# Designs tried in a protein design run: peptides against a protein of PDB entry 7RZF. Part 240

Target 1, 358 residues: chain A of PDB entry 7RZF
Amino acid sequence: PFQEEHLKQLYKIVPIKDIRNLYVTFPIPDLQKYYKSNPGHYLGHLIGHEGPGSLLSELKSKGWVNTLVGGQKEGARGFMFFIINVDLTEEGLLHVEDIILHMFQYIQKLRAEGPQEWVFQECKDLNAVAFRFKDKERPRGYTSKIAGILHYYPLEEVLTAEYLLEEFRPDLIEMVLDKLRPENVRVAIVSKSFEGKTDRTEEWYGTQYKQEAIPDEVIKKWQNADLNGKFKLPTKNEFIPTNFEILPLEKEATPYPALIKDTAMSKLWFKQDDKFFLPKACLNFEFFSPFAYVDPLHCNMAYLYLELLKDSLNEYAYAAELAGLSYDLQNTIYGMYLSVKGYNDKQPILLKKIIEKM
Target 2, 358 residues: chain A of PDB entry 7RZF as posed
Amino acid sequence: PFQEEHLKQLYKIVPIKDIRNLYVTFPIPDLQKYYKSNPGHYLGHLIGHEGPGSLLSELKSKGWVNTLVGGQKEGARGFMFFIINVDLTEEGLLHVEDIILHMFQYIQKLRAEGPQEWVFQELKDLNAVAFRFKDKERPRGYTSKIAGILHYYPLEEVLTAEYLLEEFRPDLIEMVLDKLRPENVRVAIVSKSFEGKTDRTEEWYGTQYKQEAIPDEVIKKWQNADLNGKFKLPTKNEFIPTNFEILPLEKEATPYPALIKDTAMSKLWFKQDDKFFLPKANLNFEFFSPFAYVDPLHSNMAYLYLELLKDSLNEYAYAAELAGLSYDLQNTIYGMYLSVKGYNDKQPILLKKIIEKM

## One batch from the design tools (peptide; made by RFdiffusion4, then SolubleMPNN)

Design b2_p23_5_s1 (from b2_p23_5, 12 letters changed)
Fold by OpenDDE base, seed 2:
Structure b2_p23_5_s1 (fold): chain B 358 residues (1-358), chain A 23 residues (1-23)
Amino acid sequence: as target 1 above (358 residues)
Amino acid sequence: MFFGPKEKIEELSKEYDKVERIL
């Protein structure tokens, strides 16, 4: 267990690779016994969220962060870590104090809103889908993994324990949030910019680092993190599939796509799945415009249009991805290509959102 | 369990083990 002397520390670490990473870590109690409620998963889902009003969205808007990862990790026996990791830009490396302030502002927002049962339900539903449609793993790796986790879970639950949420425990969510405080923080900054500025060497890898106490004034700034009005809880994920019905094969099902609609303005080809029998579909649209590639100006306008369209769809991209939906938009010499893939149940919703932005 | 891009979770798993020895 970390004593007070081990908290409020900053580590400046020299990597071998050209990477810029920030690790904001909090020692938390061992949550393994609470796997059925998994409060660290709930918090990781929200802190790691990429939608509008998320921590990542704001940090990206500042140009400080490229990617964010949030969640729990096992520590030594009897404790865990909650970790917020960000990939820093060159500018973000200069704004680490402000980045961490925004992290505490977001945590303060989560504390102010309190635990949301609907968010837990979404996590439960997403994990249930992931479990139900889990791909086959390599037997050797899977067996080794299962053998390892048998130490943590009852034998009857060992296959489900990492996925199936059963209990909403707001008390445990609040308990973990109470550990995510500036007084409990350990910060590591990984950057080559610390080369020649370190005074310690790690014994095993020879990693050069410097350890510093975080100034009390900085801790106090983080403790006084206000409710930043830019931070919002995510909206409900409308893309989470609920219907997994597989339609029976049509009697006249062809092994190839059949032309089911032919008009002056559109052709529609359809092929039913005869192989996988999954509640998934692949929608492909080719849009034709005689102007898309007529000259360099129109080509550049078509490119710009598609980039603007992609940008306008970013608000849905993460929620769709979490729900096992994806889309792709590409310029072609004839116009534009759109693909929508994943669980078929909510594909019409995503498609409608795309078409409304076009 | 971590939330974020799969690529970054895998990278984190590998690189954090080096950082964790310092932390």
Scores: peptide ipSAE 0.183, ipTM 0.831, DockQ to the pose 0.617; fails the geometry check
Fold by OpenDDE base, seed 1:
Structure b2_p23_5_s1 (fold): chain B 358 residues (1-358), chain A 23 residues (1-23)
Amino acid sequence: as target 1 above (358 residues)
Amino acid sequence: MFFGPKEKIEELSKEYDKVERIL
């Protein structure tokens, strides 16, 4: 376990690649025995959320961060880490203290709201879906993984333990959340801007770095993180599938798409899945406009329209993606292409939202 | 998102493994 001397440290690290990353790391207790409740997954889901009122949404709005990942990672025996990792912009590299302040403001929001059973239930449902419809892995890799995790889980649960949540444990969520404090922080900033400004070299990889104590005034600023009114818990994910019924294959099912509707304004082809037998569908729409490619002005207007449409759909993109739905929007020489893919149950909801924004 | 594409997680993992040894 990290002693007090290892806490409140800042590491400035020189990467080989031209990357800008921030790692905010908290030592936490070993949570392995709590895999049935997985409090670190609950916190990672919220801290790593990308929807409106999320930490990432606020940091993106400031132009400081491109991506955010948050969650537990295994350490050595008897401890873990909770890590918040962000991809920094050039501007974000100048605002690391403020970025971390926003992290603590979001964490303070989670403390103020307390553990939410509905959020746990969404995590449970998402993980159950991911388990049930897991893609085939390469046998060698899968066997080696299973052999490794047999040390941690009962034989009967070894296939399910990484996925299936069983118990809502608000006490454990609060326990982990109580470790996410400024006094327990280790910060790493990865940037080429530290080249020639380091005083240490890591023995194994030759990575150049500098270690500094975080000033007590900065720790105090983070400790006094107030409630930021921009931070909100996510809304319920309406895209989580609940119906997994697979319709029986039609006796006359053709190996090719059949034309099932032909009108002056629309053609519809249908192909039933005869190969995968998954509760998934692919909806593909080609919209034709005689104006889409008539001249350079109309082409640019069609492009701008699509970019604005994509931006207007960003609020749904993350929730849909979590639920195993995706959409794609492309300009074509004929107009626009839309694809909606994933679990069929909630595709109509996503499609409706797309069409309402169009 | 925790489930970035495995490839981005693997690249992030290699860079993270270097950072993690320093941390």
Scores: peptide ipSAE 0.057, ipTM 0.696, DockQ to the pose 0.359; fails the geometry check
Fold by OpenDDE base, seed 3:
Structure b2_p23_5_s1 (fold): chain B 358 residues (1-358), chain A 23 residues (1-23)
Amino acid sequence: as target 1 above (358 residues)
Amino acid sequence: MFFGPKEKIEELSKEYDKVERIL
C-alpha cells in the first residue's frame, strides 16, 4: 500500500523510443474477488470510451491526445491500480495539468450520473459475445494462462470468469470512483524532452527519471474539477449483435464467390461461409469513378475525401469495434474500396451510417 | 479503449514495464 508520501507524485521519465505518454495512476483495492461484477471494467469502459462526449473525444478535439486507455491493472497481492494512459501530442505535453483536470471532470461526471445498469448490461453482452465467439488460442499459451488464473477463480468458472458478468454492483462502482481522486494520484509523464533533466536512474533498465511532488495548488485545481458540460455518458451501442443464427449451407454453394447480380451499375458476388460457420460476414465494395485518378488534383481530392469521411465516421467506429464490427476505407486507382466486417446482425446499421456520411 | 486481455501489445508492454517499475 502506498503511504501519503508516495501519493501526489509526478514522475518525468525518459523513454528509449520517441514516445509521449501520460500515465495517471490510482491505487485501488484488490477487485479480483468481484470478477462477477467487475467494477473496474465498467469504469474502464466509460473512461476509455471514444464516442461523443467521452474524455478522449474532448482531449482529441483540443489536439492534446491521440489515444486513451483506461482500466484496472493488477498490482502486488492485495491491491490494484486504476490507470488512465494517454498518448500525448507535442501540444498535449505542454497541457498535462489541463489533461488531468479533464480526467477529473469526467470522473466527476461519472459520480454525478451514478452507476448505470444499462452500461453494465452492454458490458455483459459484449463480454458474452467475446466469450461465445472467442478465437482458438495456441494450446501452450492457453494452458499456461488457464494454469495461472486457476489461482484466482474456481475450477468451474476458470474459463468464464474473465468474460461473463453476472452481477450489477453499483456500490462497488462507487467505491472505485471514490479512489479516483487527486489526493490519491500518481502521475508519470514519458517524453524524450526530459533528457538531461533527470536526477535518478532506475536500477534494472537504466531508465532516467525525475520524481517531484505535485504542487498543492495543482491538486486543489483538480479537486475543484467542475462538471464540464462537454462530457456526456455514451449512447447505447446499437451495434451489439443479438442474432447469431447461422444459415444452413446451400446445396449448390460454390467454393468461390458466385455472381448473383449483374447490372449496368453493379455486380454482386456472394460466397457462403463453408469453413468457419460463424454469424459473421465480410462485405466488400469497390466503387469505380473515372475521376478518382484522372489527374493529381482529383487524386488528392479523393484522398482528402476519404480522410474526411473516416474522421466523420470515428463516432461510430469505436462503438462498432466494441461490438466486433470493423470497416476499412481505401483509395484505389479506380475509385474507392469499402470493407465492412464482423457480426452480420448489425452490419446493415454500420453500412447505412457509412453510406449516409458518403 | 480499455485494458483488455488482447491488448498486451508487446512493445507497449516493454515501455510500460519500465514505467511500472518507476511507479
Scores: peptide ipSAE 0.063, ipTM 0.697, DockQ to the pose 0.374
Fold by OpenDDE base, seed 4:
Structure b2_p23_5_s1 (fold): chain B 358 residues (1-358), chain A 23 residues (1-23)
Amino acid sequence: as target 1 above (358 residues)
Amino acid sequence: MFFGPKEKIEELSKEYDKVERIL
């Protein structure tokens, strides 16, 4: 376990690659024994969320961060880390203290709202779907992975332990949230801008770095993180599939798409899945417009239209992705292409939202 | 387990090992 002298530290690290990353890390207790409730997964889901009112949405709105990753990682024996990692913009590199302040404001919002059983239930349902429809892994890699995790889980649960949530434990969520405090923080900033400004070399990789204590004034600023009214819990994910029924193969199922509707305004081709037997569908729409590519002005307007449409759909993109849905929108020389893929149950909801924004 | 873009989770898994040795 880290001693107090190892906490409230800032590391300035020179990367080999041209990257700008911030790592905000917290030592947490070993949560492995709590795999049935997985409180670190709950917090990772919320902190790593990309929807409206999320930490990422606010940091993006400031122009400071491109991407955010949040969650638990195994540490040394008997402890773990909770990590918030962000990809920094050039401007974000100048605002690291304010970025971390926003992280603590979001954590304070999570404390104020308290543990939400519905969020746990969504995590449970998502993980159950991921387990049930998990892709086939390469046997060699899979066996090696399973052999490794046998040290952590009962043999009977080794296949399910990483996926199946069973118990809502608000007490454990609060316990982990109580560790996500400024007094427990370890910060690493990774940037080439620190080249020639370091005084230490890491022994294993030769990585150049500088270690500094975080000033007490900065720690106090983070400790006094207020409730930022821009932060909100996610809305319920309406895209989570609940129906996994696979319709029987039609007797006249063709190996090729069959034309099932032909009208002056639309043609519809259908092919039933005869190979995978998954509760998934691929919906592909080609829209034809004689104006899409008639001249450079119309071409640019069609492009701008799709960019604006994509931007207007960003609020749904992450929730859909979590639920195993995806969409794609592309300009074509004839108009536009829309694809909706994933679990078929909630595809109509996503499709409706796309069409309502069009 | 991490949440966020899959590509960034994979990148984190590879690059954090260098950072973790410093941290």
Scores: peptide ipSAE 0.207, ipTM 0.845, DockQ to the pose 0.653; fails the geometry check

Design b2_p23_5_s2 (from b2_p23_5, 12 letters changed)
Fold by OpenDDE base, seed 3:
Structure b2_p23_5_s2 (fold): chain B 358 residues (1-358), chain A 23 residues (1-23)
Amino acid sequence: as target 1 above (358 residues)
Amino acid sequence: MFFGDKSKIEELSKEYDKVADIL
């Protein structure tokens, strides 16, 4: 639907809120019929990844971007958009051309590596977990949603089609990657810094904007995006649960935590889940140190220690979150608190990683 | 993040919807 004159456009948009956003958008074919392979989800997973060697990790290291979202969005009838959205820092607003160059360098890395079946399998497994343990939606909203998607999916698949991946289609991944090119780009920058510098008003919301053609020299710079050696595919997500066994309720199960271990150096309380019956656990650790709050220096050292520990764990945080695991680390007046929550199967792996960094 | 983590994306989606009318 977009002709050449609609491509390579830059929109400078004035927001109502004090926000700084960049939207890099590409028109893509309608991928709805390919829901079993969902190539846009595969690409969104990689482009939107937050681990080491990701696009976001590099852009954060530059101080240009706070958050990144990648993926497909519905367009009008017969086409979609692939969108890379970032929250810009004040510095990042000055480096939009360079940010987009890094996006194309990452996309070029994805082309060079080619489609990875193991990445598809992770997406499949994550979506299967999300489907299996999906929270109850409000009946009215859910019914309306199902009624809407009945136009797109067979009746037998309507409940599963948004979640259950079935087919690895490297050809479709490559087809979408071939649309993610500088010649097909539409860029929107959202910032109050454009106030008084706009020449158009959008009809629906009265949003002030300016439209400009992206210079051919800038397009050429993005077309010549080399492989940046900082970009790497993510490592395999070791936190994806595979065992969902729920242990039977113990006959002596107490409604409150029972002390199951008492030693000079540790106490352990346990409460079995008697309410939710989910393959989830909450592990809470309180560490006591007589030095943690003895004076202001030790208090600040304990704070600095936890900030450094959190920073050292950032490499696992995103992979754990994707797999339905979370951790929390807090200073206490007695020492520190650690919490690990989520699916129980891979909690020992995450806990081990935390303890190895301590 | 990817367009599938509904909670954080809903707020971003609402701001995007305003931009999408311009795009």
Scores: peptide ipSAE 0.091, ipTM 0.800, DockQ to the pose 0.427; fails the geometry check
Fold by OpenDDE base, seed 1:
Structure b2_p23_5_s2 (fold): chain B 358 residues (1-358), chain A 23 residues (1-23)
Amino acid sequence: as target 1 above (358 residues)
Amino acid sequence: MFFGDKSKIEELSKEYDKVADIL
């Protein structure tokens, strides 16, 4: 257990690589016994969310952060950490205090809204999908992993315990949120900008760092984090598959794509899956334009168009990815390529969103 | 389990493991 002397600390760390990272860490109780409700998963899902009104969206809008990761990590025996990690821009490195303020504003928003059963249900559904359609792991690695977790879970539950949520426990969500406070924070800033400004060396790797107490005024600033009206809970993920029916293999199924539609404006090729038998599809669209590569100007315009299109789709990208959908947009010498992959059930929804932005 | 940019989770996890001994 961290004593008070280990809390409210700032570590300035010199990396070997040219990276700028912020780690905001909170010691939390060991949540392993609560695997059926997994309150740290619920909070990680929300804090790590990338949709509109998310913590990342606000920090990106300010140009301070590129990426955000949030969630629980195992610590030593009897405790865990909740970690919010961000990749900092050069500008973000100057605004670390304000970045952390925004983190506490988002956490305060989560407290104000309280635990949402629909968010838990969404996490449950996503995890159930991930479990049901889990890729085959290498047997040796998988057996070793299972052997390791047998110490933590009943034998009957060992295969499901990491995936299947069973119990909505708002009390445990609130309990973890109560640990995500400025008085419990440990901050690490990783940047080469601290080179020559450190006074300690880590014994194992020789990592140079400085440890300092976070000023009480800064802690108070974070404690007084107000409700920022820009922060919102995510909307319900419309891309979560609910239909997993596998269509029977057609008697005339060809081992190669068959031309099923031929028109002046489009050709459609289809191949039924004869190998994997998953409720997944790959939709590939090649758009032809005589203007796409006619000259350097048109080529750059086509490039810029796709970058703008990708940017306009960012609001859906994360939700789609969580639901096991992905899309890709590429420039080609002939025009554009669009790929939509993943569970087939909600692919039409994602495809419609893409087409509406085109 | 971490949420956010999946492409970065593995990288950030590895870099955190280096920092975790200091933290």
Scores: peptide ipSAE 0.246, ipTM 0.864, DockQ to the pose 0.730; fails the geometry check
Fold by OpenDDE base, seed 2:
Structure b2_p23_5_s2 (fold): chain B 358 residues (1-358), chain A 23 residues (1-23)
Amino acid sequence: as target 1 above (358 residues)
Amino acid sequence: MFFGDKSKIEELSKEYDKVADIL
């Protein structure tokens, strides 16, 4: 466990690659015994969320951050880390203190809202789907993985323990949130801009770095993080599949797509899955417009339209992806292509959202 | 387990391992 002398530290690290990363890390207790509730998974889901009112959404709106990752990682024996990592823009590198302030504002929002059972239920449902429909792993890798986790889980639970949430434990969520405080922070900034400004070298890789104490004034600024009204909890994920029924093969099922609708304005082909037997579908739409590629102006307008459409759909993209849905939108020489893929149950909802934005 | 940009999780995990020796 880290002592007080190891907390409130800033590390400036010189990378080999031209990258700009910020790591905000918090020592937390070993949560392994709480795998049935997994409070770090709950917090990682919220902090790493990409929807409206998320931490990432606000930091992107400032032009400071490109991507965000949040969650728990194993540490040494008897402790873990909670980590918030961001890919920094050049401007974001100048605003690291303010980025971290926004992180603490979001954490303060999570404290103010308290643990939400519905969010836990979504995590539970998503993990259950992931477990049920996980791909076949390579036997050697799988056996090695199972052998490793046998040290942590009862033999009867070893296959399910990493996926199946069973218990909503608001007390444990609050306990972890109580560790996500400025007084418990360790910050690493990774940037080539620190080249020639370091005073230490890491023994194993020769990585150059500087260690500094974070000023008490900065810690106090983060401790006094107010509620930022732009931060909101995610809305309920409407894309989470609940129906996994596999329809029987039709007697007339063709090995190739059959034309099931032919009209002046539309043709529809259908092929039932006769191979995989998964509750998944691929919807592919080709839209034809005689104007889409008639001249360079129309081509650029069609491109701009599609970029604006994609931007307008970005609010759903993350929630859909979490639920195992994806969409793709592309310009074609004939017009536009739309694909919707994943679990079939909620595809109509996503498709409707797309069409409503078109 | 990390949440966020899936494309970056693997890359960030590898780069973090280099940082983790310092942290």
Scores: peptide ipSAE 0.242, ipTM 0.860, DockQ to the pose 0.680; fails the geometry check
Fold by OpenDDE base, seed 4:
Structure b2_p23_5_s2 (fold): chain B 358 residues (1-358), chain A 23 residues (1-23)
Amino acid sequence: as target 1 above (358 residues)
Amino acid sequence: MFFGDKSKIEELSKEYDKVADIL
């Protein structure tokens, strides 16, 4: 158990690589016994979200953070950590206190909204999909993994315990949120800018670091984190597949794409999956425009158009990716290329959103 | 389990293991 002397600490760490990372960590109880509800998964999903009104969206808008990762990690025996990690910009390295303030503002928003059963249900559905369509692992690695997790789960549940959510436990979500407080924080900043400013060396890797107490005034600022009106819960993920029906292989199914539509304005090739038998599709569109590469101005406009289109679709990209959908937009010498891949059920929704932004 | 940028989760997990010995 962390004593008070181990809390409210700042570690300035010198990396070998040229990286700028912030780790905001909270000691939490061992949640392993609660694997059926997995409250840390719920919180990780929300804190790590990338949609509008997310923590990442706001920190990116400030120019302070490139990427964000949130979730639980196993600690030593009898406790875990909840970790929020961000990749810092050069400017973000100067605003670490403000970044952490925004983290506590987002956590305060989660407290104010309370546990949402619909969010749990989305996590449950996503995990069920991930389990059902999990790729085959290498037998040696898989056996070793299973042998390791047999210590944590009943034998009958060992295959499902990491994936299947069964119980909505708002009480456990609140319990974990109550641990995500400034008084419990341990902060690590990883940057080469601390080179020659450290006074300690880690024994295992020889990593140079400095440990400092976080000033009480800074802790108090974080404790008084107001509700930031920029933070919102994510909207419902409309891309989560619900239909997994696999159509029977057609008797005339060709091993190669067949031309099924030929018009003056469009050609359509189709190939049924005869190998994988997954409820997935790949939609590929090539758009031809005589103006796309006619001159340097049109080339640059076509490039800028796709960059703006990608930016306008960024609000959906993360939700689609969580649901096992992806899209790709590329300039071609003939015009543009669009690809939509993943579970077929909600591909029309993503495709419609792309076309509406075009 | 971590959430967020999938491309970074694995990298961050590995780099965190180095930090975790200090933390």
Scores: peptide ipSAE 0.251, ipTM 0.867, DockQ to the pose 0.684; fails the geometry check

